Peptides against a protein of PDB entry 6RO1. Designs and how they scored, part 37

Target 1, 216 residues: chain A of PDB entry 6RO1
Amino acid sequence: LGKEIEEYIHKPKYCLPFLQPGRLVKVKNEGDDFGWGVVVNFSKKSNVKPNSGELDPLYVVEVLLRCSKESLKNSATEAAKPAKPDEKGEMQVVPVLVHLLSAISSVRLYIPKDLRPVDNRQSVLKSIQEVQKRFPDGIPLLDPIDDMGIQDQGLKKVIQKVEAFEHRMYSHPLHNDPNLETVYTLCEKKAQIAIDIKSAKRELKKARTVLQMDEL

## One batch from the design tools (peptide; aimed at target 1 P17 V107)

Design b2_p20_7_s2 (made by RFdiffusion4, then SolubleMPNN; from b2_p20_7, 9 letters changed)
Fold by OpenDDE base, seed 1:
Structure b2_p20_7_s2 (fold): chain B 216 residues (1-216), chain A 20 residues (1-20)
Amino acid sequence: as target 1 above (216 residues)
Amino acid sequence: DIEKKLKEIDKRAQEELEKR
């Protein structure tokens, strides 16, 4: 289901109008998950297919991505690699083919005018992390129908299956598939933990605001 | 049309970001 939606949103026909500077996007290349990055610029490359003479336009988006420091040493000859989860990494402008976009956010960030200084690039990472902190359930996505205007009947059938699945998940305790129950119970526990962390952070923020008012 | 839609998306995203 999520992968089937991805196959629509990454198509240039649908996503190009939304690839403005500052747009949050996820980049995934095979086994390399870069996570959330920020669109810097977009370019159309004219490619001529050598066998047909047909103009096949390649679409390249420059994305600020968190890259490993090891990949930066070889960046003259090798593609950038994603930073490890526990690594600080470095934000780098990476040229990405548009079909490698796994998600597009409704969120748009401010980008510094000069991205040559490392500090300016790292400031964008801090902004991404602040957005992720505000959206513990995930960064909001563009709606493929309402926002992106995709009219494809295949996509509408995928969305109807998702909605029917969500409705079944909420309306029926899963009495009939014990293997599905175990996966859902783990997903529900993870969702509940995310809600509980959000609630605890709200109470901690209220408690700090009260303490700060009592010190005045 | 597209520019209006993009402004509406950016507005909604900003309002959601400010509420959280």
Scores: peptide ipSAE 0.431, ipTM 0.912, DockQ to the pose 0.593
OpenDDE base, seeds 2, 3, 4, 5: peptide ipSAE 0.429, 0.421, 0.424, 0.010; ipTM 0.911, 0.909, 0.912, 0.338; seed 3 fails the geometry check

Design b2_p20_7_s3 (made by RFdiffusion4, then SolubleMPNN; from b2_p20_7, 9 letters changed; failed a check: too like the target's own chain)
Amino acid sequence: SIKEKLEKIDKRAEEELKKR

Design b2_p20_7_s4 (made by RFdiffusion4, then SolubleMPNN; from b2_p20_7, 8 letters changed)
Fold by OpenDDE base, seed 1:
Structure b2_p20_7_s4 (fold): chain B 216 residues (1-216), chain A 20 residues (1-20)
Amino acid sequence: as target 1 above (216 residues)
Amino acid sequence: DIKEKIEEIDKRMKEELEKR
């Protein structure tokens, strides 16, 4: 459900009007979660599809992201990597494809005019951390319908399902259980163990099939 | 051994269920 909402908000036709300088955005590239960064600017690049000759415009947003110091040493040839949870990291302006935006905040920050000095970039990280401190339940998101004006009926149906699920979750007697976090953690561990059992049983079946083929 | 790995996973799953 959350991922299905992301598939709407990252579309250029919806998000581009909200990619102003200082907008908080969350960036994820495959396994690399950069967390919250700040939009510096965006650009439209002309791309030509090699097989159709059709113009497929690529949208690139420059985002100030917390990067690992290791990724900065090789920045001429390697993609920036997110800072590890235990690492301080360094704020860098990273060109990001618009479809890699996993969230867009209602919050806009002031950004320094010159982001070349490291201290100016690190000042923006302090501002992000101050916003995170003010919103312990998470940085506020743009509403895809009310703020972003998305009229897609598929999205409306997804949101209605999320709201109906949340209402059932908050109305459930276990929601007020002081052990709820422990119960959720145990449920996640149980689900992972069940996946691992199913994987191991598939590997055992494959190994037995190979042994039966070697005995034939 | 794949069999021992399954038995260890099943044991961990049982222990996590008994904590509930």
Scores: peptide ipSAE 0.020, ipTM 0.452, DockQ to the pose 0.010
OpenDDE base, seeds 2, 3, 4, 5: peptide ipSAE 0.016, 0.012, 0.014, 0.000; ipTM 0.367, 0.323, 0.415, 0.304

Design b2_p20_8 (made by RFdiffusion4)
Pose (drawn by RFdiffusion4):
Structure b2_p20_8 (pose): chain A 194 residues (1-46, 58-67, 79-216), chain P 20 residues (1-20)
Amino acid sequence: LGKEIEEYIHKPKYCLPFLQPGRLVKVKNEGDDFGWGVVVNFSKKSLYVVEVLLRCAAKPAKPDEKGEMQVVPVLVHLLSAISSVRLYIPKDLRPVDNRQSVLKSIQEVQKRFPDGIPLLDPIDDMGIQDQGLKKVIQKVEAFEHRMYSHPLHNDPNLETVYTLCEKKAQIAIDIKSAKRELKKARTVLQMDEL
Amino acid sequence: EEELEERREEAEEKAIVIKP
């Protein structure tokens, strides 16, 4: 569901109008993410590209690392979430100290909103009048309710058990696909003719 | 083009601006 919502937000017809300098954006590509970042401007490429400060062809910052902000161009279809907040940015972003100042400014925004950095309502704000997105948002609130209600959500060992469950779940996916091809390979193809 | 200009104006009105 989460990835489905992102696709609607990826549509440039809907998200480009809200990519004003200083807008907070979360970016993820093929798995790894950079946390949150701030946009500077955007233009066409070659698809659209926006230059965004992120925590880090570079890779994202690790959890233990304090991080160093760097501006990088990214494709628009790599934005996972967009916020209602537009934090002020320096005019000349060339200095390192200013880049750190932006990192500190977002650390303060995250504090002003411990419930999470507010996101744009894709309908009330972004204007996605598509009916499919309605049913998606409904399933999200319902499954989030199911998640926090699960006895395991609060358990500190949840991440330890969740990984063993993820591993066991992937092994099972292999067995399924492997059996699928085996049922096919094992099949005699010309028996219906006969 | 006009619809995009209107949407940008609405985005400015709806933006929560925070200055440090």

Design b2_p20_8_s1 (made by RFdiffusion4, then SolubleMPNN; from b2_p20_8, 8 letters changed; failed a check: too like the target's own chain)
Amino acid sequence: DKEEEEKRKKAEKIAIVIKP

Design b2_p20_8_s2 (made by RFdiffusion4, then SolubleMPNN; from b2_p20_8 with E2K L4F R7K E9K E10K)
Fold by OpenDDE base, seed 4:
Structure b2_p20_8_s2 (fold): chain B 216 residues (1-216), chain A 20 residues (1-20)
Amino acid sequence: as target 1 above (216 residues)
Amino acid sequence: EKEFEEKRKKAEEKAIVIKP
């Protein structure tokens, strides 16, 4: 279900209008989870599909991501790797294919005009961390229907199934399977997080207040 | 293009902006 929603969100036809400078996005590349980063810009690249010879436009988004310092030594030849959990890492501008965006936030940050200095890039990490502290249940997501305007009936059916599953899960806590408890606790945490984010987002939208970050 | 720019503008206006 969550992956099925991601398959809609990362489509260029839906997400490109939301890829403004400062937009918070989550990036995943196969086994590499970069977590939350900040959009710098996006570009359209012409790609020739190897099987059809057709021009398929690839969209590349430049995202400030927390990268492993080990991956930076070969940054000219090798793809950046995410910082290890216990690693401080370094914020870098990484070119990311748009389909690798696993989530898009309703939050935008101010970014420094010059991202060449390490300190300017690291200041953005502090801003992300402050946003994460303000949203302990998770960074607010764009609503795919209400915010992104996705009208796809497949997505509406997925959302209805999620809502019905959430409703059933809250109405009937499955008491007895410890392996279900781990998957359900992860799904419940993710679902509860999504509900709490939706409520917090509604409150924030009602407030119309630009949240000043007192430490920035 | 115009429809994209309108969608982009609307998305910018609706975003939760956190300032330093």
Scores: peptide ipSAE 0.510, ipTM 0.927, DockQ to the pose 0.658
OpenDDE base, seeds 1, 2, 3, 5: peptide ipSAE 0.502, 0.504, 0.507, 0.516; ipTM 0.924, 0.925, 0.924, 0.921; seed 5 fails the geometry check

Design b2_p20_8_s3 (made by RFdiffusion4, then SolubleMPNN; from b2_p20_8, 7 letters changed)
Fold by OpenDDE base, seed 1:
Structure b2_p20_8_s3 (fold): chain B 216 residues (1-216), chain A 20 residues (1-20)
Amino acid sequence: as target 1 above (216 residues)
Amino acid sequence: DKEFEEKLKKAEEKAIVIKP
């Protein structure tokens, strides 16, 4: 279910309008989870398919990501690696293929105009960490249907199945199956996160509240 | 593309903006 939603949201036809500077995005490349980063800009690159001669446009997004200091030393030839859990890491601007975006937030940050100084890049990490503290249940996601306007019937059926499953879990607390409780606890956590995101979005949309980080 | 510009504008209007 979550992976099926990811296969829609990372498609350029849906996500490009939301890749504005300061947008929070999650980046994952195979085994490498960078977590939450911030969009700096995106570019369209012309790629020529070797077999058809057709122009297949590649979309590259520059994202501020928390990278390991070890990967930065080898950065002339090696792909950036995510910071280790216990590592401070360093925020770097990394070119990312758009299909590597695993999530897109409804949240946008103000970013420094000059990202060359390390302190300016690290200030963005501090801002991400502050957003994570404000959203203990997780950073708010864009709604694929209501926010992103995805009309695909396959996605609508997936979302309806998730909502119907969530509703059944909340309506039937009484089945003492310990295997159900573990699946229910994981799905209730995800469902509660989705409900809390939807409520928090409604409250934030009502409030038009530019949350100033300095006032908290 | 006018459709892209309209989608971009709508995406900006829906964004939750957090200032430092």
Scores: peptide ipSAE 0.266, ipTM 0.834, DockQ to the pose 0.673
OpenDDE base, seeds 2, 3, 4, 5: peptide ipSAE 0.252, 0.239, 0.241, 0.236; ipTM 0.822, 0.806, 0.817, 0.819

Design b2_p20_8_s4 (made by RFdiffusion4, then SolubleMPNN; from b2_p20_8 with E1D L4F E6K R7K E9K)
Fold by OpenDDE base, seed 4:
Structure b2_p20_8_s4 (fold): chain B 216 residues (1-216), chain A 20 residues (1-20)
Amino acid sequence: as target 1 above (216 residues)
Amino acid sequence: DEEFEKKRKEAEEKAIVIKP
């Protein structure tokens, strides 16, 4: 279900309007999860399909991503790799195919005008980390229907299935395991917190409020 | 196109902007 939603979100026809400078996005490339990064810009590249000679538009988004320092040494020969969880890493501007965007946030950050200095790039990492700290249940996502305006009936059916699954999961308390009750109470608390945060995020969005990092 | 620019502008205006 989450992957099925992702297949709509990463389509250029839906996501390109939202790829403004400073937009938070999540990037995944196969087994490599870069986590949250920040959009710098996007570009349309002309690609010639090898079989048809037709020009297929390839969209590349430049994203500030936390990369392993090891991958930077081999940057001429190897693709950028995500920083390990225990690694500080280094923020790099990485060209990313738009279909590798696994999530798009409702949040935009201010970015330095010049991203050539390491300190300017690392300041953006500090900002991402502060946003993550302020949103313990996860960075706010764009709603595919309400925010992105996706009218596709296939997506609406996926969302209905998710909602029906969530409703069933909440309506059927797994009876009778005391250890399950503690896990369920924790899951219900987490779910309630997630709902409250989703509500608060919607309120913040409706308010069109520019927030300072200290006000989050 | 004009529709794209409109959607882009609306998306910018509706974004939660966080300043450092």
Scores: peptide ipSAE 0.545, ipTM 0.937, DockQ to the pose 0.673
OpenDDE base, seeds 1, 2, 3, 5: peptide ipSAE 0.541, 0.542, 0.537, 0.542; ipTM 0.936, 0.934, 0.935, 0.932

## One batch from the design tools (peptide; aimed at target 1 Q20 R23 S106 Y110)

Design b2_p21_1 (made by RFdiffusion4)
Pose (drawn by RFdiffusion4):
Structure b2_p21_1 (pose): chain A 194 residues (1-46, 58-67, 79-216), chain P 21 residues (1-21)
Amino acid sequence: LGKEIEEYIHKPKYCLPFLQPGRLVKVKNEGDDFGWGVVVNFSKKSLYVVEVLLRCAAKPAKPDEKGEMQVVPVLVHLLSAISSVRLYIPKDLRPVDNRQSVLKSIQEVQKRFPDGIPLLDPIDDMGIQDQGLKKVIQKVEAFEHRMYSHPLHNDPNLETVYTLCEKKAQIAIDIKSAKRELKKARTVLQMDEL
Amino acid sequence: EEEEEEELEEKAKVIKVPLPE
């Protein structure tokens, strides 16, 4: 569901109007993410590209690392979420100190909103009048309710058990696909003709 | 174009945050 919502937000017809300088954006590509960042401007490529400050061809910052902000161009279809907040940015972003200042400014924004950095309502704000997105958002609130209600959500060992469950779940995916091809390979193809 | 962008920001109730001192 989360990825499905991102695809609607990826549509440039819908998200480009809200990519003003200083907008907070979360970016993820093929798995790894850079947390949150701030946009500077955007233009066409070659698809669209926006230059965004992120925590880090570079890779994202690790959890233990304090991080160092760097501006990088990224494709628009790599934005996972868009916020309602537009934090002020310095005019000349060349200095390192200013880049750290922006990192500190977002640290203060995250504090002003411990419930989470507010996101744009894709319908009330972004204008996605598509009916499929309605049913998606409904399933999200319902499954989030199911998640927080699960006795394991509060358990500190949840991440320890969740990983063993994830491993055991992937091994099972292999067995399914492996048996699937085996039922095919083991099949005699010309028996219906006979 | 600028007036349309401002109208969109007003409709979306954009929260603006200044730089810290």

Design b2_p21_1_s1 (made by RFdiffusion4, then SolubleMPNN; from b2_p21_1, 7 letters changed)
Fold by OpenDDE base, seed 5:
Structure b2_p21_1_s1 (fold): chain B 216 residues (1-216), chain A 21 residues (1-21)
Amino acid sequence: as target 1 above (216 residues)
Amino acid sequence: AAEEQEELEKKAKIIEVPLLE
């Protein structure tokens, strides 16, 4: 269900309006999870479909990502790899195909005007880490219906299934199922996406309250 | 499409976080 939502969110027709400079996004490429990065810009590239000759535009987003230093040494020949959990890594601007965006946050950071200096890129990592501390339940996501305006009936059905599944999980009868741990790990990942939606709605309500409190 | 995109940009919930000094 979380993956089914992702398949709507990463479509250019839905996500492009939300890819402003400073937008927090998650990037995942196959087995490589970069976690949260920051949008710098995006571009449209003309592409020709190999089998039909039809023009299929590719959208490339430049994202500040925490990369392994080992992968940067061979950057001329090798794709950037995510930093290891125990590694500090280095923030790099990486061109990413838009379909590799696994999540889009409601959070938008201020970014330095010049990202060429390493210190300016590393300052953005500090800002991401501060946002993660402010949101211990996870960085708030854009609501695909309420915030992104997606009208697709297939997505609405997926969201309804997620909400119904969450409601059943938090209803007492499932607390006695011995398969709860395996269901909990899969449901903690899926419910973490939907708790990230509900927690994002609550934390967006709190963060609107905190932004209103910091303006007081 | 471009006008709908601009309207979506204006309606987007954005939480702006300043750079930490």
Scores: peptide ipSAE 0.103, ipTM 0.709, DockQ to the pose 0.432
OpenDDE base, seeds 1, 2, 3, 4: peptide ipSAE 0.069, 0.101, 0.044, 0.014; ipTM 0.673, 0.689, 0.647, 0.490; seed 3 fails the geometry check

Design b2_p21_1_s2 (made by RFdiffusion4, then SolubleMPNN; from b2_p21_1, 7 letters changed)
Fold by OpenDDE base, seed 2:
Structure b2_p21_1_s2 (fold): chain B 216 residues (1-216), chain A 21 residues (1-21)
Amino acid sequence: as target 1 above (216 residues)
Amino acid sequence: SAEEQRKLEEKAKVIEVPLPK
């Protein structure tokens, strides 16, 4: 279910309006999970489909991501790799195809105007870490229906299934439905996304209250 | 439409977080 939701949100027609500078996004490329990064900008590139000659526009988003220092030593043509959990890493602006966005947050950071200095890029990592501290249950996600305005009936059905599953889990915590394990793996991803959306909505409501606390 | 996109941007739920001091 989470993957199904992802297949909607990463579509340019839905996500582009939300890819403003400073928007938190999660980037995943195959086995490489970069975690949360920050949108710097996006661009539309003309692409011609080799088989049809049709214009298939590619959308590239520049995302500030925590990268391994080892990957940065390799030629400008090599793909950046995510920092290891035990590694400090370095924040780098990485061009990412829009379909590699696995999540979009409701959080938008203020970013330095000049990201060329390492210190300015690393300051954004501190901001991400501060956001993560404020949201212990996870960084709040945009709601694909309420916030992103996606009207697709397929997505609505997915969300309804997740909500119904969550409701059943909360209403019947002890029902060892043996299908809960297989459904839990699919629905843990989906329910985790819906829980992440609903928790994020609740936390966003709380965080609006916390961000109003002047005590920085 | 581009206008619908702008309306979505205006309605987008945004939490703004300042730069750390």
Scores: peptide ipSAE 0.122, ipTM 0.717, DockQ to the pose 0.428
OpenDDE base, seeds 1, 3, 4, 5: peptide ipSAE 0.084, 0.061, 0.021, 0.092; ipTM 0.689, 0.688, 0.628, 0.699

Design b2_p21_1_s3 (made by RFdiffusion4, then SolubleMPNN; from b2_p21_1, 6 letters changed)
Fold by OpenDDE base, seed 2:
Structure b2_p21_1_s3 (fold): chain B 216 residues (1-216), chain A 21 residues (1-21)
Amino acid sequence: as target 1 above (216 residues)
Amino acid sequence: SEEEQEKLEKKAKVIYVPLPK
């Protein structure tokens, strides 16, 4: 279900309006999980499909990502790699295809106007870490229906299934069904996304309250 | 449409986080 939701949210038709500078996004490229990064800008590139001659626009988003220092040495030719958990890493502006966005947050950071200095880029990492501290249950996600306005019936059915599953899990602790693990892994990913949406909505409400309290 | 996108953008929940001092 998480993957099914991802298949909707990463579509340019749905996500482009939310890719403003400072928007938190999660980037994953195959086995490389960059985690949370910050949108700098996006661009539409004209691509001509070689076989059909049809214009298939490619959407590239520049995202500040925590990258391995080793990957930066050959940055002109090699794809950036995510920093290891034990590595300090360096924040770099990485061009990312929009379909590699696995999540979009409701959080939008203020970013430095000049991202050329390393210190300015690293300051954004501090901001991400501060947001993560404020949201111990995870960074709040945009609701694909309520916030992103996705009207697709397939997505609505997925979300309804997740909500129904969550409701069943909370109402009936299916402690004893051994087939729960496989259904749980798919449904945990689904339920975790719905929980992440609901918890994110609650945490958004709390964080608004906390941010309002810190400004008082 | 661009107008629908702009309308969605205006309605999107945004939590602004200032730069750390």
Scores: peptide ipSAE 0.225, ipTM 0.730, DockQ to the pose 0.424
OpenDDE base, seeds 1, 3, 4, 5: peptide ipSAE 0.126, 0.135, 0.199, 0.211; ipTM 0.682, 0.676, 0.709, 0.734

Design b2_p21_1_s4 (made by RFdiffusion4, then SolubleMPNN; from b2_p21_1, 6 letters changed)
Fold by OpenDDE base, seed 2:
Structure b2_p21_1_s4 (fold): chain B 216 residues (1-216), chain A 21 residues (1-21)
Amino acid sequence: as target 1 above (216 residues)
Amino acid sequence: MEEEQEELEKKAKVIYVPLLK
C-alpha cells in the first residue's frame, strides 16, 4: 500500500510542482536507501523511446544526498551509494530519476546558493538532522490528495483502504491475523504516513509556533 | 504548463527551515 502511493506521488504530472529547490525528498534506488535529501533543481531531458520513436521526456531531479565517501572516488563511472549508518558520509548533488523519489515532504529548507564547497553541502545535512529531531515521529509528508491535489480514483481507493484498515487496527488490536502482518507492515507504513501526515500537521503547527517563538 | 506549475508551486504546502550555521 505504501508502494502504491509512491507510484502516484513520483509521477511527474503530480510531483513536479513540489520539486522546488530545498524541498525534502526521500530517495530510494532498489537496495540503496539514501533517506532524506534536498532538491537542488530538476530538468526535463528529451528521451525518444527506442521502439516507438515517441518522445518520452525523462525528468531528472538533482538531489543533495548523503553519500558514502568510497562511492565518490569513482563518481565519474559509478552511481553514488548511500552513506553507511556508521560513517559520516558526504553530501553530494546526485542526479536522480523522478520515479526514485519515495516520499516528498512539506518541509522546504533554505539552501546555500553555492553548493560547490563541502561545508555548504554539509550545512544542509545539519538542517536535515535538525528537522528530524523536531519530528521524532518522522519528517512530515505532503498529503497526496489534500496537498498534492491528486484526484486519481485509484489513489483515493488506496487511501480509503488504509484509513479503513487503520480504523480496524485501532478498534480491534487483538486480530493478529499473520497474513495481516504483511499487509499491516505495508498499512503501518501507510498508516504511519497518514498518522505522520496528521501528527506532522499538528507538530507543524507546533513547530511553526516554536520557530515563530524562537524568532521573537 | 510553466505558469500553471508556478501557480501550483505558490499554492504548494511549504515549511521553511532556515539554514543552520
Scores: peptide ipSAE 0.228, ipTM 0.742, DockQ to the pose 0.411
OpenDDE base, seeds 1, 3, 4, 5: peptide ipSAE 0.220, 0.018, 0.027, 0.211; ipTM 0.728, 0.542, 0.458, 0.697

Design b2_p21_2 (made by RFdiffusion4)
Pose (drawn by RFdiffusion4):
Structure b2_p21_2 (pose): chain A 194 residues (1-46, 58-67, 79-216), chain P 21 residues (1-21)
Amino acid sequence: LGKEIEEYIHKPKYCLPFLQPGRLVKVKNEGDDFGWGVVVNFSKKSLYVVEVLLRCAAKPAKPDEKGEMQVVPVLVHLLSAISSVRLYIPKDLRPVDNRQSVLKSIQEVQKRFPDGIPLLDPIDDMGIQDQGLKKVIQKVEAFEHRMYSHPLHNDPNLETVYTLCEKKAQIAIDIKSAKRELKKARTVLQMDEL
Amino acid sequence: ELEEYKEKAEENKDKAIEVKV
């Protein structure tokens, strides 16, 4: 579901109008993410590209690392979430100290909103009048309710058990696909003709 | 098209929650 919502938000017809300088954006590509960042401007490529400060051809910052902000161009279809907040940015972003200042400014925004950095309502704000997105958002609130209600959500060992479950789940996916092709390969193809 | 998007971005700028730190 989360990914499905991102695809609606990826549509440039809907998200480009809200990519003002200083807008907070979360970006993820093929798995790894850079946390949150701020946009500077955007333009066409070659698809659209926006230059965004992120924590880090570079890779994202590790959890233990304090991080160093860097501006990088990214494709628009790599934005996972967009916020209602537009934090102020310096005019000349070339200095390192200013880049750190922005990192500190967002650290203060995250504090002013411990419930999470507010996101744009894709319907009330972004204007996605598509009916499919309605049913998606409904399933999200319902499944989030199911998640926090699960006895394991609070358990500190949840991440330890969740990984063993994820491994055991992938092994099972292989067995399913492997058996699928086996049932096909083992099949005699011309028996219906006969 | 790109110019229209930028004009729409300017029109929608006042809808953002502004934060000065």

Design b2_p21_2_s1 (made by RFdiffusion4, then SolubleMPNN; from b2_p21_2, 11 letters changed)
Fold by OpenDDE base, seed 2:
Structure b2_p21_2_s1 (fold): chain B 216 residues (1-216), chain A 21 residues (1-21)
Amino acid sequence: as target 1 above (216 residues)
Amino acid sequence: ELEEFKKLAEERKETFEDIYV
């Protein structure tokens, strides 16, 4: 179910309009989980399919990611690796294929205009960590239907199945299934995230109203 | 294409307010 939703979200026709500079995105490449990074830019590359001779557009997003310092030494030849849990790591701009975006947030950060200085890149990590503290249940996601405007009936059916499963779990509190607790916690987090998005939008509207009052 | 996605991004800003932090 979550992977099926991901397959819709990472499609260029849906996600590219949301890949503005400062957008929080989660990046996962096979076994490498980079966690949350920040979009810097995206580009279209023409790739020739080796078997068809057709030029298919390949979309690459430049994402500021927390990378291991070891992977940076060989950055010309080796793929960037995520920072180990116990290491500080370093924020680097990494070219990422759009299909490696596992999540897209409703949050956008203010990013420095010049990301060449290490201190500017590391300041963005502090901002990500601050967002994570503000959202203890998880960074708020774009809703694929309401926010992203995906009209695909396949996705709607997947979401309806998730909602129906969530509703059944909430209606049956007595299933001490440890797998149910994990899904329940994810569903509660999703519901809480939706509430927190609505609250954060209200607070942002209030904060803008207060800032507009202080500028008068 | 990239410009169309940028335009769609601007049009969506009118309907969807990003959470800025």
Scores: peptide ipSAE 0.296, ipTM 0.799, DockQ to the pose 0.252
OpenDDE base, seeds 1, 3, 4, 5: peptide ipSAE 0.268, 0.063, 0.127, 0.038; ipTM 0.789, 0.644, 0.740, 0.691; seed 3 fails the geometry check

